# Designs tried in a protein design run: peptides against a protein of PDB entry 6GMG. Part 232

Target 1, 331 residues: chain A of PDB entry 6GMG
Amino acid sequence: DSDDRVTPPAEPLDRMPDPYRPSYGRAETVVNNYIRKWQQVYSHRDGRKQQMTEEQREWLSYGCVGVTWVNSGQYPTNRLAFASFDEDRFKNELKNGRPRSGETRAEFEGRVAKESFDEEKGFQRAREVASVMNRALENAHDESAYLDNLKKELANGNDALRNEDARSPFYSALRNTPSFKERNGGNHDPSRMKAVIYSKHFWSGQDRSSSADKRKYGDPDAFRPAPGTGLVDMSRDRNIPRSPTSPGEGFVNFDYGWFGAQTEADADKTVWTHGNHYHAPNGSLGAMHVYESKFRNWSEGYSDFDRGAYVITFIPKSWNTAPDKVKQGWP

## One batch from the design tools (peptide; made by RFdiffusion4, then SolubleMPNN)

Design b2_p18_4_s3 (from b2_p18_4, 6 letters changed)
Fold by OpenDDE base, seed 5:
Structure b2_p18_4_s3 (fold): chain B 331 residues (1-331), chain A 18 residues (1-18)
Amino acid sequence: as target 1 above (331 residues)
Amino acid sequence: SELDENYAQTKAGFLSRL
């Protein structure tokens, strides 16, 4: 029950983390120990480490989304999302493939659609766009300058995003970022902001008016990226989990992974930070654990989800929640 | 709200101690 959620206690600013536990290529720790690491590594504002505030600890306590929340400074809106979908693969598999033994047609189509998404290419697209945005931000001291720079960068790269409407999530993302407007954040100066990335895993079959099969096995047509841009319309994502296929089966509503602004060129070496569930140390779920996973471990996802999106948002450059290099675990 | 929907957030599989 949501009533079991507890805000983790404050950790002394100078308390060093205990060693993380290695697990299947991931590094794992209890949320309180992550707070310790966060204070040592990620908490810095203008180069000064900060104790994680009660508000930030409360955000963190919400689980996987809490990790993204505390590091991005806002609850994920997921408006500027990217993915990669191999339409040719999808069409070919539907045409030439067949359901597995015991697999329904709907289950087959849902699986084929899931398998037609490329997490690595989706991530790469988000990184590409974030890089373009960062170049546009670099010398822009007002939003108009940022937008002009952005359009110029996109034109130079012949990027289809140049054709997006001015009110699209792509162009409006910066102005809609609370920390951009904050005095101690961007202070309305784009050059004080940087693009960052997180990922969301979720279920495609969320349309309650659709067939039960789509809710159970996925909607093959839902949440596909637009050709050329890679943009995913996330407006229909309402955090609805996969419908059970058998009695007693239950699925999770979403997963969030924080990447930030790592500069590691090899996707497989990037570190993704995520949580297992909301913090319930006195409840049945137990204490929240935080994982630092390599991309392979993150992108593998769960059977609960058939979509992955890579989302761009912005944080102040003065924050160290998205450093160029993330070290997995502790020490 | 999205926050309300998040109350049910958990994980399955080897990463979950559930």
Scores: peptide ipSAE 0.024, ipTM 0.689, DockQ to the pose 0.327
Fold by OpenDDE base, seed 1:
Structure b2_p18_4_s3 (fold): chain B 331 residues (1-331), chain A 18 residues (1-18)
Amino acid sequence: as target 1 above (331 residues)
Amino acid sequence: SELDENYAQTKAGFLSRL
């Protein structure tokens, strides 16, 4: 039951993690052991190791989103999201393909749309944009300087993002980041911040006014990236799960995976950190587990979801929640 | 709220229940 959520207890600062368990290409551990790893590896502020606070442990206890929450320092807003969609593949498959045996037309169209997204290209686009943003941040000591640098970088690359409105989530993302304004964070200095990436999996068929078929099998036209920019309008994402197609079937509302700012050029070697569910050690769900997955395992997703987005936000450079290299598991 | 929705969030499938 949802009422069984518990905040994990504090772990001693110097307690080393137990070994992670390998699980189908992932490294897996219970949430308390992840806290131990987090304190040893990711907790550093200005180079000093920190105990995970009660507030941070509470955030973490919410499951998959909790991992992104504790590492980004804020609840995900998902405003600056990127994806890649192959329109030609989609049109060609709809025209020349056919439903599988027993597959409805709506199910076929939903599946073809899902398969027309390229997770790797979506991730690459987010990394490209994050790199541009990081260059714009580097020597900018106020927001105006950051925005000017950003526009210049985009112009030099002939990037379509240069044409976005000043009120776009793209340009407002830094300003809207709480840690940018915090004294021990950015302190209103862009050069103290860096861009980081997380991913969200979710369902396209969320429109309550649409057909039941779209809610069950996906909305082929929903949450597509804009041409040129790769931006996804996430305003219609209300964390509504897929509708059941059979009695007793139920789907999860979302999944979140934390990437941060890894520099590994090979997408397949990047590590994504995520949780299974909220922490309920005395409930039916049991204790929360944390997974460190390679990109293949993350991007595979579940049948619960037909969309993936790669989202950019910012953290202070003084935080070590997004290191250049992430090691899977422990030791 | 999004927080309330997240509180109710569960995972299905084999891997999510390990």
Scores: peptide ipSAE 0.025, ipTM 0.696, DockQ to the pose 0.323; fails the geometry check
Fold by OpenDDE base, seed 2:
Structure b2_p18_4_s3 (fold): chain B 331 residues (1-331), chain A 18 residues (1-18)
Amino acid sequence: as target 1 above (331 residues)
Amino acid sequence: SELDENYAQTKAGFLSRL
């Protein structure tokens, strides 16, 4: 199992990637080749490319979460998460809809809840908030100035986030970012940081005290965004996978996709980078593969998951892990 | 779907947990 995980070997700094393989609208490559691309494109600190360190290669080896980990500089905490949920659609479908043939009531409710989330609107909300944060970071040389700017921006936009508590993940996210405090990172200067986005797919039915049906088919009431803000309480996400519906069936625990800070206005043209599983070249799973997917391919997700969240974190502006433009594949 | 086929081929097990 996880004991088969291997840290990918170092790649020479000047080694160019091999071409990526197209796969169902995605660009795919083995993890070692992604390291080569990463060193050429994303590794830059203060304009200078760097070899991926052993620590970074170890982080990357964890799979989909590893891609987000190496690019964000920290293990995802998922504290500042956004989604969009159509409550009216949900209520209407529950009232007027009917289970499909062979579908249980719980299965029907779980499916209707899943279908009531709008991935595009969730992503748009995260981008909107990240933009507000980036404006607040600009010319703010201490946390107090950042927070004051943020409150002002929110007030000007009449955004419901202005009503969040000072201890909310929304206001505390910057101060809780390790790279913000690092001398070679933010050095406690907000103006040296930028907001970035990643996405997490996960299962709603994680409550062990809930019915078996909720664990199998989803919890319709779990992980909904708060009205007005779009904030999702992620505190109950314990990386518990969907329960099997039949003998021998198994589901994965989560998926992570890295977006960063792309400026492409068309959501459908944005590129999401993610991995399939932990790197186990000598194990049953095999070598880790990295995918660069368009938003459509990412947002479709898998049957393993019924929730998607778009999460904001911060990285130093000196890092090139979140460039304005991401090119899919290689070359 | 093509996506489902790809998933079945590439995600054969649990992802690593931290």
Scores: peptide ipSAE 0.026, ipTM 0.709, DockQ to the pose 0.110
Fold by OpenDDE base, seed 3:
Structure b2_p18_4_s3 (fold): chain B 331 residues (1-331), chain A 18 residues (1-18)
Amino acid sequence: as target 1 above (331 residues)
Amino acid sequence: SELDENYAQTKAGFLSRL
């Protein structure tokens, strides 16, 4: 689907960005201008500003996932994902709620399930866990020390994650991060790494063996977080889009938003960076645009998606792709 | 909206490094 994808050209290291444009409460710019911003603000390795490499520009060119890819340093695996689901609300609404005029039963159930997810609580859970992980990383100089610290932190908080298997995405995430093993990255030293967060929006009704109604309107039982931990099993997410509900309708497979490691306590003030599509300046889609959205704009999502997951991964502390504070737009 | 008209993401299947 990306046959007309083009890698954006290199931008001079010292080229300043043009002003971003307001767009539906977001800050928007073309991908080339985001590269300029990225070089000024996020490119630093060991305190040194760097030009975005051809490889990084190629990653970025893939659209929304490209923003997360270039900033995390790896293609998203989505294995350590969190969400929040209100089971009582779901049951109550199914029992006492009514389908809208013209809404099918399956459509009603899918909608009620979607509305029973709390994006803010899901995000807060991921931030809570990332904070625990960061404390465990801080003075750990090998993986064993990190894991011991992590278990201790979880025990102190009586967190259900303490019961996860040693091979779970929760405990294996650090060791499975390429940049952790890189000489210029973590160099196998957990204290050189930090936890970061991104979000994925996707469709629940991906099971091809399920009913057509689930594929069209959502699977109410799919991709729910485990009670207590908030962990979502993402193994069944195959980037399959929602099935059309009418002739000529089409949906996108996913959306990704980069948060990083912002310290802003107010979720509504956090900035999420994402792209609209792969870069196709000579194609029908046109040039890729990058958006910097507030949480409200990000978490609203699109009708293409009925699930939001908040994913934890790791980057070296020497990278500036996840600063404590992100400024929306330019200047 | 402008976003709706220009919203298409690359399939990750080929790009999956898992």
Scores: peptide ipSAE 0.025, ipTM 0.689, DockQ to the pose 0.087

Design b2_p18_4_s4 (from b2_p18_4, 9 letters changed)
Fold by OpenDDE base, seed 5:
Structure b2_p18_4_s4 (fold): chain B 331 residues (1-331), chain A 18 residues (1-18)
Amino acid sequence: as target 1 above (331 residues)
Amino acid sequence: DELEKNYEQVKKGILSRK
């Protein structure tokens, strides 16, 4: 229950972080210490270090989504999501493969579908699109100019996204970004914004009208990317967790990982920041911990989830929550 | 964005590893 959630206290602006701890190949620290690091590294607005506000600390306290929330400046809407799905692999495995010992047909199909998603290719697609958007943002001083640039870029690359409707999340994402409209943010100037990426892990079997098997083992047809564009319709994602397959079993509803705008070309060397749960230092869950994971650690996911999406949003260039380089841990 | 924020559906517990 989130009722025992507590907002972490303020940290002095100049307080340096304690060293992070290694955990399963990733760097780990308590949320309070992450706030210290955040203030030293990511807090800068217009090049000036800032103390994390109470509002930001409250956002952060929500756990994994809180990390993305505080760094993106808004609660994730997940509207502009990308993934990669190997349809041929899926069909071939269903046709020629067989359930493992003790595996039901539904479980088999769900697993095959899950395995047919390629996290790395999904991430790469998002990065590709983000790059296109960033080019379109350059020197665009109004939304019309941005959209024109975007269409031109897409046409030059023969990208199927050029055929998206004007009201699609792809074209509407910028104008629907609160920080774009803020005076101290984008101030309605696209050239003051940049595209950033975060990832969400979630469960495919969220349709309550579907079979129990799909809710337990996954819906093979749900949340697939559209061919050509890679866009995933996230409208049916209602943060419903996987249904238990045995008594006492429980699953988490989602996981979020913050990437930002790292320029590291090697996906395996990129750093993803995420939290374990909401901050409950006086509750059963305990204090929130923040993890800085390499892509391999992040993309591995958990059995709680069978889908991964890579989402594009925007932040002001004046924010340093998405630097070109992210260093894992501290110091 | 017109999507309603779902503050009631937050991550709970520790993730189960495969």
Scores: peptide ipSAE 0.030, ipTM 0.700, DockQ to the pose 0.236
Fold by OpenDDE base, seed 4:
Structure b2_p18_4_s4 (fold): chain B 331 residues (1-331), chain A 18 residues (1-18)
Amino acid sequence: as target 1 above (331 residues)
Amino acid sequence: DELEKNYEQVKKGILSRK
């Protein structure tokens, strides 16, 4: 139970991390040691290392979402989310494919839908949009200038996002970012901000009014990206886990992975940081562990989830939580 | 509120790693 959650203690600013451990092609460490690495590598404000505050340590203690929380500076709202779905593949497989032995029709349809998402293309779309946003931010010293730049960029690229409403998550994302308004953050200056990316894995079958089969095996029609824009309507994501298909079975509600603003062109070489569960060193779950995974490891996901989204938010350029290059593990 | 509810619905399971 979440009642066992504990905030990790403070780590001295000059304490170096212990070596990470290899774990299935990724780097793994306990949360306390991640704090040490974070202070050495990611904590910088205006080029100066900072000790992780008690508030930040508390955010981090919430598990996978905590990693994204502490690095983005806010609890994920997931409003500006992107994915890629192959509609033709989906239709073709439904028409010409057959359920596997022992697979129900609902299970078959859910699986086919899951397999019709392309994680790499979804990630690429998010990076493309983030790049456009960053160009729009570069010389904009107020929100109006940013929005004008953004519209021009989208028009030049004939991007369908240009047709989004002014109140859409796409255009409102910057103004709704707390760090944009902070004196030591953006200070209402878009040119002091940059776009960053994180990913969320979750379950499609969250509609309590739908069939039990959809809750167990997925809703093939839920959380698909809009054609042209790639935007996913996340309004119906209420962190409801997959329903058990057998007695005693249980699933996790979500997983979050932090990417930031890495410039590595090869998606397969990008590093994603995530946690296993909330920190409960004296509880049954034990201490929280942090993983630094390559894209292949991250995008593989788990059977708990049949949807993935890549979300854009913003952080001040003065923060080093989203550096150009991320090194996996320690040293 | 909605945000507080989200705090209570944090991931608490151990994921199987491959």
Scores: peptide ipSAE 0.036, ipTM 0.726, DockQ to the pose 0.280
Fold by OpenDDE base, seed 3:
Structure b2_p18_4_s4 (fold): chain B 331 residues (1-331), chain A 18 residues (1-18)
Amino acid sequence: as target 1 above (331 residues)
Amino acid sequence: DELEKNYEQVKKGILSRK
């Protein structure tokens, strides 16, 4: 519960950030200082620096999801999600492998499934699709033109996404983006929008009707990407955390990482921005901290999660929350 | 959307970093 959550105070528009602190290969700072950086680097609308509004600061205060929220302009819906799963590896390991000492069969199967996901390939798939979408957006001045462009691009690449239903998240994501419809956003002009990416870590064993073992150790069959498209059905993700395996053990419901629209070709050099928890400076959790992690640090995740998805959404090109280059830390 | 409504009800990011 976030009853002790506090909205960070406003920071002067021209206040420079304090230096970030190195932490486990990441750059770390308190949320107030991130606001300062955000105002200097990411706040620009139509080229003009903006103070983070109270509403935006409130969004940010929700922690990891808050970072994605403030930068994407909307609470994550996670509908257009991609991942990569190695089915052959999974089958082979189940067949030829065996549980470790002290590991149950269910734990073994859950672990093997988790390890069969390729985070880098999942990320690359999302980037590939985002690139296709951006090409389709570039000169499209209405949704019909955008959709036609998408179909053409997908046909040229022989991409299985061309067979998706018109109502699927893939084709409906743009028109369902609030900022696309805003006068000072997209104004219903696709060419004023660009695709951006964030990532969510979550638990596979969320089905309350399934076995306790799946809730504790993962559901090997849950949240797998569709072959060909890489799309993950996220409809069953209800932010339910992993079930405890021992007394006193507790797990977190999710983690979000913001990538945006970086153009760095080397995945390992991309920067992911995320928060640790909601801002509670006077509570037990303490002040919210923001981390800027390289892909390796982000993709490692935590034992709380056995799934990672890479999600595409859209923001106006006039926003600078998703620049081509992200610099880790400060200065 | 039902999914969106569900997420709106659970707007809580709780994660402890090591």
Scores: peptide ipSAE 0.026, ipTM 0.692, DockQ to the pose 0.143
Fold by OpenDDE base, seed 2:
Structure b2_p18_4_s4 (fold): chain B 331 residues (1-331), chain A 18 residues (1-18)
Amino acid sequence: as target 1 above (331 residues)
Amino acid sequence: DELEKNYEQVKKGILSRK
C-alpha cells in the first residue's frame, strides 16, 4: 500500500518553520515543515529540543497514524478506547424513523447508528478518565501504588471502571507502555508518566462474514461503548475500509488525530494534529501534509468512517509532545 | 458540507503499517 513511501529528510535543529496556511478552518503544512515545528515545539526531552531522528521521521511518514506514532512514541494499539452512544435515540429512530428517499434499509440503519454517537461526549469521557489516571499517577512510584490510587479515585467518583478486571486495558495500559519501562522514560515509575489522548476514525462494517450491506453502509451494532464505562472493544478493528458502493469508489481505512494533554476546557478550542496520507513526494499521492484542526473539524470526520474512538495512552512527562497548550499553525 | 466536498484533496490513499 505504501511501496512508494519516502522518509522525509532531516531538518536542521534550529530551522524555523514556514508559515502554515489555512485550509477550511484548519492549519496546513507539508510534512517537512511540520518536522521543523515539531523540533521547535514538541521535540524537547528534559527541556532540551531534539532533532527528529530517522526512526521518528520514518514513523511520521506513514501519514495520519504517523503523527500519533511519533508523538506517542509507539504505534497505536487502541486498547483503551472511549466513545459515547445514545441507545435511546438509536432505538427510537429505528422504530419511528424511515429511510430517506432512495435510501435502503441498511443505509438507514447505518446512518442512524453513526448519528447516535456523540463525539464531544466521547472526548469528554476520555478526558475525564485521563484526569483520574493522572491523579493516580502523580504520587505513585510503583505500579501497585498506581493501581491502588486508581481504584480509590474510581470509588470516590462511583465510576463503573472500578469494576473492570485487573487485566482490562484500563488497568494494564500503563504496564504495557514501552516508554514506561525505559530508563530515560518512566523507568517503571508511574509518577514520571502522564496520560495522553488521541482519536481514531474507522469503519464499523469490518466483519467479512457479515452482509455486504453492513460492509457498505455500516454495522449498527459494532464498536459501541459499554454502558457506564464508555469503553469500546477495539479488538475487531482490523483497519478494513468501507466497501465501495459503486465501481471505482474507494475509501481510506482510518484516520488518527493527536490531542495529547491539552488543558483547554472548551472542547471546541482544542487542537488536533493529523496527516492526509503517507509521504510519497515522487509518487501519485504526493508529499504528506499535516493538519492542525479544531475539534469541530476533526470530529466531523469523513464519509469513509462511521466510528470515532478516543484513546488513552501514556508518555513520559519529560517529553514535550503533549504540552498543556497547543497553538494552531505557525507562527 | 465544505469539509466533505474537499475531502478528496485532503485525504487520499490507504494507510498501512509495513
Scores: peptide ipSAE 0.026, ipTM 0.694, DockQ to the pose 0.090

